Peptides against a protein of PDB entry 6RGO. Designs and how they scored, part 226

Target 1, 392 residues: chain A of PDB entry 6RGO
Amino acid sequence: MALKLLGFNQDATCFSVISSNKGVTIYNCDPFGKCFELEKSTSNDEELDFLVEMLFSTSLIAVVDKTIGASKRKKLKIVNTKRKATICELTFPHEIMDVIMNRKIICVVLKSDQIFVYDISCMKLLRTIDVRGEKLKSTSKFRNSEAVGDIGVRVSLSTDNNSILCYSSYSKSDKENAPLNDIVVFDALKCIQINVLPAVHQSNIVCIACSPDGMLMATASEKGTIIRVFKTIDTENDEPILVNEFRRGSRPSRISEMKFNHDNTLLACVGESDTIHIFALPVTTTEADANEDDTLQQSSHSLSSSINGLQYISKGLANRFGKIIVSKIPTQSQQRHVAYIKIPENAKYRIGFPKDTTNTIHICGEDGNYLVYSIPRNEVGPCTLVKSNTFD

## One batch from the design tools (peptide; made by RFdiffusion4, then SolubleMPNN)

Design b2_p18_5_s3 (from b2_p18_5, 8 letters changed)
Fold by OpenDDE base, seed 1:
Structure b2_p18_5_s3 (fold): chain B 392 residues (1-392), chain A 18 residues (1-18)
Amino acid sequence: as target 1 above (392 residues)
Amino acid sequence: SAIEEIRELLEEEEKLRE
């Protein structure tokens, strides 16, 4: 049967799949098994397409049926999985492209490059963000909507209650074909823009990950060769703080998903390549815990000493045109993965980090494999398979 | 109501974090 992966929930306790014959199935990771099924509403042999966003381990899901007709693609259903009942429905003016949520906020991304921000507790619209609206003031020419392929607004939301929303925006360049290469950081609760990171890549941003606490974000372009990690809120001299630049590879490859682990020590990425890459983030020692004097002289030559030097002050080289170009970190200082997982070629995989085990990663494939890997701490190498299950 | 049921499900999640 053809499987399509929808992804893991926020804590990687569940994942969602589309089965061509059954509809949407949600699996529990531990104990492994089916916890919910949404049956196919139609007897037609049409290819099933859904968006499903689950609120952690709860019975609350947001569902968009994209299988049949333009009308359903504009409807968000909030469903109670225990009752198998729709609680409420929202209808949008355009096709829903993405849905993301936490305990406070639902964000709905439309094909129109609009983001609708809702308070989940009352389903009240807090904000409509029009990502095109800043551009429409300058360029009266409708881009022929046909030629804008798989390039849309990308979003990521912090899993905490602060509800930091990161989204891709169009650069202010007068070019008719301005790329989606800016990032806006938005407080989704207060409905205020916190920060703008201009031109974080040369091409469109295709993947964004926000850290669970909303303090970090990772970005990747269509090239998928470099991943950049920035602070979301903090700025240095009104300039964006680049924390890390990771090299996934030398060959272009689309990154489909990135995730931070729950303690912000690891960043994983997956996509069209045969390899999931896991990168180590420098632990920012907050100066606060300097007081406990405990004398344990254990000579762990921590690899930490080489990381301290990479306070690359992003000297924004204002080029001749006043554009802040994120200074290319010298290729010599680009960090590679610390760990990896080999996956089958042509199998799409999704990733999740469980909350309780910061050195464990969950992955699932359209090949019907759910796999749990242990991430090596002290050496660069392959992850170790801990457990495996199959699903259909 | 729909909003009451959403609140009950949100409260269920909050209890899973304690």
Scores: peptide ipSAE 0.393, ipTM 0.889, DockQ to the pose 0.757
Fold by OpenDDE base, seed 2:
Structure b2_p18_5_s3 (fold): chain B 392 residues (1-392), chain A 18 residues (1-18)
Amino acid sequence: as target 1 above (392 residues)
Amino acid sequence: SAIEEIRELLEEEEKLRE
């Protein structure tokens, strides 16, 4: 059967799939099993396409039927999975491209490059963000995005209640083909822009991950060779703070998903390559709990010296060009993965980090595999398979 | 109402985190 992955929920307790024969199925990760099925409403042999966002392990899901011809691609349904009932339906002026949520906020991304921000508790519209801005309204030629891979606004939302929204924005270049290479950091609750990171990549941003606490974000461009990690809120002299620059690979490969673990110590990425990469983030030891165990200090000093080296490079280049060219971290200081998982080259995978086990990663494939891996702590190497299940 | 049912589901989630 053809499976299409929708992904994991926020805490990786569940994942969603489209089965060509059944419609949408939600699986529980532990104990492994089906927890919800949404029956196929169409008798047609059309390729099913859906957006499904689940609110953690709750019975609340947001569903968009994106199936071609379904005329439902502009409709967001909020569904109670226990009752198998639609609670409410919202209709948008344009096709829904993405939906993301936490306990406070639903963000709906439209094909018009608009982000609709809702308070989930009352389904009240808090803000409409127009990412194109007023100047680009005249070039309203909707790209005939016949290409399934089209470059649109990317979003990520913190899973906490602070509801930090990171989204890609068009660079201020008056060029008709301005890349989506800026990042805006937005407080979705207060409806205020917190930060703007200009030109974080040379090409369009195709993947963004916000940390669970909203303090970090990871970005990848169409090239997918370099992943950059920034602070979201904190700035140094009104300049963006680049925390890490990771090299995924030397060959271009699209990154489809990135996720932080729950303690911001790991960043995973997956995409079109045969490899899931896991990167270690420097633990910012807040000076306060410096009292106990002496032994782990030696490895942290080498990473902190590398970060201090980054601060010295930023100060030197910023003064000369007045544009925050994210100083290319010298290719020599680009960190590689600390762990990896090999996956089938032709299988799309999704990733999730469980809350309770910071060194465990959940993955699922369109090959019908749900896999749990242990991430090595003290060595660079492959992850160890801990559990496997199959689904259809 | 639809909003009451959303609130009930959100309150169920908050209780599952305690």
Scores: peptide ipSAE 0.384, ipTM 0.886, DockQ to the pose 0.718
Fold by OpenDDE base, seed 5:
Structure b2_p18_5_s3 (fold): chain B 392 residues (1-392), chain A 18 residues (1-18)
Amino acid sequence: as target 1 above (392 residues)
Amino acid sequence: SAIEEIRELLEEEEKLRE
């Protein structure tokens, strides 16, 4: 049967799929099993398409029916899965492209490059973010969405209560074809812009991941060869702090999803390639209060790989032709993966990190496989398969 | 109300973590 993956929830306790025959199904990861099913409302042989955003393991989901010909592509439904009932319905002026949530905020991304920010506790609109801004309203050339592929505003939200929203924005170039290569960092609760990272890639950003705590952000362009990790809030000399630059591969390949683990020590990426890549992040020693005296001499041989932190100040030299030359970080500073998972060619996979096991990754495929892998701590190599289940 | 039901569902997770 044709499966379409929707993804994991915030803590990888559940994942959602579309089955061509059944509609939307939610699976629990441990114990593995079906926990919810939304029955197919249409008898037609139309390819089902949905957005489903889960609120952790709760009975609350957000659902958008994106099926072709459906008048419902502009409607967000809040559903109680335990009651199988729609609690609330919101209608938008444009097609919904994405929905993200945490315990405080729902963000709705429209085809118009607008982000609607809601307080979930009262479903009150806090902010409408117009990513095109007022100047681009005159260029009412709606990119005919058929010919310009999946290039739209990308978003990621922290899973914590701070509700840090990262989104892609158009560069300030007066060119009609400005790339979506800026990032804005936004406090979704206070409705304040915190930071702007200009021209983080040369081409459009197609994937963004925010860390669970909102302190880090990963970005990938349509080339998918390089992943950049930035601090979200901190700046050095009014410039964005680049923490890491990772090389996924030498060949262009789309990255569909990236995720941080819950302690910000790992970043995973998946996409159109035969490989899930897992990268190690430097442990930012939070200055935890050095008060408690306990003398446990465990000689953690810190592999002090001499990260000679060559602060490559990305001096974006605007040359006389208004080309932002994204300074190529020297290829020598590009880190490779520390771990990997081989996946079937042409199978779409999604990734999730469980909260309690920072060295474990959950993956699921459109091939009907749910797999749990152990990530090696002290060696570079393949992940070890720990658990396997199948779904239909 | 719809808003009361949303608040009850938001509290479901907090009770599972205590």
Scores: peptide ipSAE 0.382, ipTM 0.881, DockQ to the pose 0.715
Fold by OpenDDE base, seed 3:
Structure b2_p18_5_s3 (fold): chain B 392 residues (1-392), chain A 18 residues (1-18)
Amino acid sequence: as target 1 above (392 residues)
Amino acid sequence: SAIEEIRELLEEEEKLRE
């Protein structure tokens, strides 16, 4: 059967798929099995298209049926999977492009480059962010809405209660063709903009990941060759906002998804390539607790030496010129993956990190494979397959 | 109500983390 992957939930305990014959199916990861099915609304051999966002392991899902007509594509249903019932329905002025949630908020991304932020506990609209309207205040020329190809606003949300929302925004360049290469960091609960990272890539941002705690974010452009990791908040110290730069590859390839693990030690990426890449993040030892003298000389071969090429973009230069000169980090200081998984060519995969095992990754494919891999800790190499299941 | 049912589902998740 043709499968379309919707992805894992926040803790990788479940994943969602579209089966061309059945509709939406949610699988539990452990024990492996079907936990919910949403049947097709129509008997037609129409290509099914859905958005499904699940709230952790709960019976709460947000569903958008994109299969039929412009009206359904504007409707968000909140569904109780235990009752198989729609709890509530929201209608938007434009097509829904993405839905993300945590325990506090739901964010709905529209084709209009608007982000609607809701308090989940009362379904009250907290904020409408108009990414295009912000551009228009800076640039008098409306780009005709017709020339918005496959490049829209991208979003990521922290899975914690802090609810840090990262989204792509249009650069303030006077060019008629300003790219979506700025990042805005937004407190979704307080409805306050925390930070703006200008020109984090040279081209449009196509993938964003926020860490579970909202302290880090990762970005990739349409080139997908370099992944950058940033602090979301400016520390009082003159520490660089750019903490990592990873090289996925030399050839352009679209990155479809990135995720941090639960302790911010790993970043995984997947896309149109035959390889899932896993990068190690340097543990920012907060110097505070280093006073306990326990002499475990574990030979931490200092991966620290390669970071010396991150020229400290001092706060003073960024503030004066409004350009975070992403100093051209020498191509030699770009870290490679520490681990990888080979996947079939032309199979789309999704990734998830389970909460309880920081060195385990869950993956699922449109080939009908659900796979659990162990990530090597001390060696650069392939991940080891631990568990395999099939679904249809 | 719809809001009460959403709150019940949120409370069920909080109890599974304790």
Scores: peptide ipSAE 0.392, ipTM 0.888, DockQ to the pose 0.700

Design b2_p18_5_s4 (from b2_p18_5, 9 letters changed)
Fold by OpenDDE base, seed 3:
Structure b2_p18_5_s4 (fold): chain B 392 residues (1-392), chain A 18 residues (1-18)
Amino acid sequence: as target 1 above (392 residues)
Amino acid sequence: KKIEEIRELLKEQEELEK
């Protein structure tokens, strides 16, 4: 059967899949089993396409049926899974490309490069962000709307109540073909722009991850060779906004998803490659806990020396050409993965981090495998398979 | 009714986190 993965919920307690025969199925991770099924509305052998976003372990889901006709692709349904009933429907002027949520906010991304921000508690529109309209105000040249290939606005939302929204924006360069290589950081509750990170990659950004607390953001371009991690907020202390640069690989490969773990110590990435990569983030020791055990200092010193090299390069170039956030980081400061998982080359996988276990990762494949891996702490190597289940 | 049902489902999450 053809399976299409939708992904994990925010705490990796559930994942959603499209089955060609059944429609949308939601699985519980532990105990493993079906918790919800949405039957297909069509009797035909048409390729099913859906967006499904679940609110943690609750009975609240947002659903978009993309299978048939331009009208359905513009409708968001809020569904109670326990009642199997639509609570409300929203209709948009353009096709829905993505839906993300937390306990406070729903964000809806349109093919028009618009982001609609809603208060979930009342379904009130708080803001419409027009990423193209902002570009058109800055650049007099109308891009024809038809040239929107596979490259659109990407978004990520913090899973906490702070509701930090990160999205890709067009560079202000006078070039007709300005890439989606800027990042905007936005407070979705207050509807205020917090920060703008210009030119974080040379090419279009295709993947963004926000940390659960919204303090960190990871980005990858269409090349998918380098992942960059940034602070979302400018710190008063002239600290570099760029905190990490990771090398996924030497060959170009699309990254489809990135996730932080719940304590911001790990970043995982998955995509079209045969490998899930897991990177260690330097623990930002707030100065307060500097009093306990000497033994962890040796591994942190090698990481801190690479970050100090980043600080020296940022200070020297910032003075001459404005906020060039991405100066040439020496290729020697690029960290590799600390752990990895091998996956089948032709299987699309999704990733999730459970809340209660910082060194565990959940993965699921379009091959019908749900797998739980343990991440090694003290060594660079493969993850260990702990649990496996199959689904159809 | 509709908004009240959304608020009930939002409370289910607050109960699962305790």
Scores: peptide ipSAE 0.470, ipTM 0.921, DockQ to the pose 0.750
Fold by OpenDDE base, seed 5:
Structure b2_p18_5_s4 (fold): chain B 392 residues (1-392), chain A 18 residues (1-18)
Amino acid sequence: as target 1 above (392 residues)
Amino acid sequence: KKIEEIRELLKEQEELEK
């Protein structure tokens, strides 16, 4: 049977899949098992497509039926899984491309490059963000070429109550074909823009991850060879702070998903490659915990020798057009993965980090495998398989 | 009714985090 992966929830306690025969199924990770099923409403042999966003392990889900030919691609359903009932339905002017939520906010991304921000507690619209702006409304014929369907606004939302929203935006170029290579950082609760990172890549951004606390963001372009990690709020001399630059590979490959772990010590990426890559982030010691436990100093010495080469050469290359391009970290200071997982070629996988175990990663495949891996702490190498389950 | 049901489901999350 053809499976399609929808992904993990915010804390990797559940994942969702589309089964061609059953419709949408949600699995619990521990204990492993089916916890919810949404029956297929249509008898047709049409390829099922859905968006499903979960609110952690709660009975609240957001569902969009994206099946081809369906008028439902503009409808967001809020569903109670215990009652198997629709609580409310929202209709949008354009097709829904993405839905993301936390305890406070629902963000709905449209094919029109609009982001609708809702207060979840009352389903009130707080803001409509128009990423194209007013000038581009008149001239942008919908990119009707099927081949351009992959280039749209990307979003990520912090899982905390601060509700930091990161989204891709069009660079301020007088060219009709400006790339989606700027990042905007937005406070979704206050509905204010808090930062703008101009030209973080040379090409369109295709993947964004926000940290759980909203303090970091990771970005990848269409090339998928380099991942950049930035601070979201802080600036240095009114310039964006580049914390890390990671090399995924030398060959172009699309990154479909990135995730931070709960404590911002790891960043994982997955995509069209045969390899899930896990990168270590430098622990920013916040000054506050400097008081008590002197004892943990001894084990950190071995990894510190590799970190000393990060001269922050914040030399913004002012291009001839006065655009500050974020200074590329020299290719010699590009960090590689600390850990990896080999996955089958042509299998789509999704990733999640559980809250309680910072050195564990959950993965699931369209091959019907749910796998739990342990991440090595003290060595660069493969992850160790701890648990495996199958689903249909 | 509808908003009240959403608020009840949001409380399920606060109970799972204790």
Scores: peptide ipSAE 0.483, ipTM 0.926, DockQ to the pose 0.762
Fold by OpenDDE base, seed 2:
Structure b2_p18_5_s4 (fold): chain B 392 residues (1-392), chain A 18 residues (1-18)
Amino acid sequence: as target 1 above (392 residues)
Amino acid sequence: KKIEEIRELLKEQEELEK
């Protein structure tokens, strides 16, 4: 059967799939099993396309039917899965491209490069962000740029109550085809722009991950060779703080998803490659709890020296050219993965980190595999398979 | 009614986190 993955929920307790025969199915991860099924509304052999966003382990889902007709692709349904009933429906002026939520906020991304921010508790519109509107003040030509396929505004939302929204924006370059290579950091509750990270990649950003607490953000371009991790809120001399630069590979390969674990110690990425990569992040030891055990000091010193090397390079280049060229981290300081998972070359996979186990990753494939892996702590190597289930 | 049902489902999350 053709399966299409929709992904994990925020805490990786559930994942959603489209089955060609059944429609949308939500699986619980532990205990493994079907928790919800949305029946196929039509007898047509059309390829099913849906957006489904689940609010953690609750009976609340947001659903967009992208399969049938231009009208349904503009409709967001809020559904109670326990009652199998639509609570409310919102209609948008343009096709819905993405939906993200947490306990406070639902964000709806449109094909028009607009982001609609709602208070979930009352479904009140808080803000409309027009990502093109900042550019259009400079260039009045609405080119019907048929936005070539998959390049659009990307978003990520913190899973916490702070509701930090990171989104890709167009560079302020006078070029007609300015890339989506800026990042805006936005407080979705207060509706305030917190930060702007200019030109974080040379090409369009195609993947963004916000940390659960909203303090970190990972970005990848259409090349998918380098992943950059930034602080979202904190700045040094009004300049963006680059925390890490990771090399996924030398060959270009699209990254479809990235996720932080719940303690911000790991970043995973998946995409068109045969390999899920897991990177270690430096633990920011807050200086306060310096009293307990001496033994872990040796590994932290090598990471801190590499970060301090980054700070020294940033100060020297910032003064001379008022374009924050994110100083090319010397190729020598580009970290590789600390762990990996091999996946079938032709199978799309999605990733999630469970809250309770910081060294465990959940993955699911369009091949019908749900897999739980243990991540090695003290060695660079493959993850160990802990549990496997199949779904259809 | 509709907003009340959303608020009930949001409380289910606050109960699952306890």
Scores: peptide ipSAE 0.465, ipTM 0.921, DockQ to the pose 0.766
Fold by OpenDDE base, seed 1:
Structure b2_p18_5_s4 (fold): chain B 392 residues (1-392), chain A 18 residues (1-18)
Amino acid sequence: as target 1 above (392 residues)
Amino acid sequence: KKIEEIRELLKEQEELEK
């Protein structure tokens, strides 16, 4: 059967898939099993496409039928999975490209580069963000949206109640072809723009991840070679704070998904490559409780292992991108490690971090594998498979 | 009615987190 992955929920307790024969299926991770099925409404042999966003472990899902020829691509259904019933339906002027939610907010991304922000508790529209409208004050030429394939506005939302929304925006360049390489940080509850990170990549941003607490954001361009991690809210002299820069690889490869773990110590990425990469984030020790005592002399064995993945931010690269003040990463020798998982070639995977186990990652594949891996804590190396299940 | 059902499902999450 052709499976299409939709992804994990916010806490990685469930994942959703499209089965060509059955429609949408939601699986529980532990105990592993089918917890919900949305049957195909039509007997047509059309390739099924859906968006499904689940609110954590609840019976609340947002569903969009994106199937080709379906008049439903502009309709968001809020569904109670226990009742198998539509609670409400919203209709949009344009095709829905993405849906994200937390306990407070639903964000709906349209093909028009608009973001509709809703209060989930009442389904009231709080804000319409027009990502194009800030440009349309200059030259009204609609980019013929036909030729620019899979390049659209990308979004990520914090899973906490602060509801920090990060989205890609167009650079202020007068060029008709300005890239989606700016990031806007937005308070989705207050409907206030908090920060703007200009030109965080040279090309269009294709992947964004917000940390669960909304304090960090990871970005990747269409090249997918470099991942940048920024502070979302904090600035230094009104300039964006670059916390980390990771190299996924030397070869261009699209990143489809990135996620932080629940304590902001790990960033995982997956995409078109045969490898899921997991990067260690330095623990920002808040200065407070540096009690002096544990002078454990860990001998500085200079393992000059060519960690091709950790570009030490050499002082010299600050000049070519505008004044991105690379905060002086305190020279605390926290061994940044990179872990990895090998995945089958041509299998699309999704990633999730469970809340209770910060060194565990859940992955699922269009190959019908659900896998749980343990992440090595202090070493660069492969993750260890802990659990395996199959689904159809 | 519709909003009440959404609020009930939102409370299910607050109960799962305790």
Scores: peptide ipSAE 0.478, ipTM 0.924, DockQ to the pose 0.756

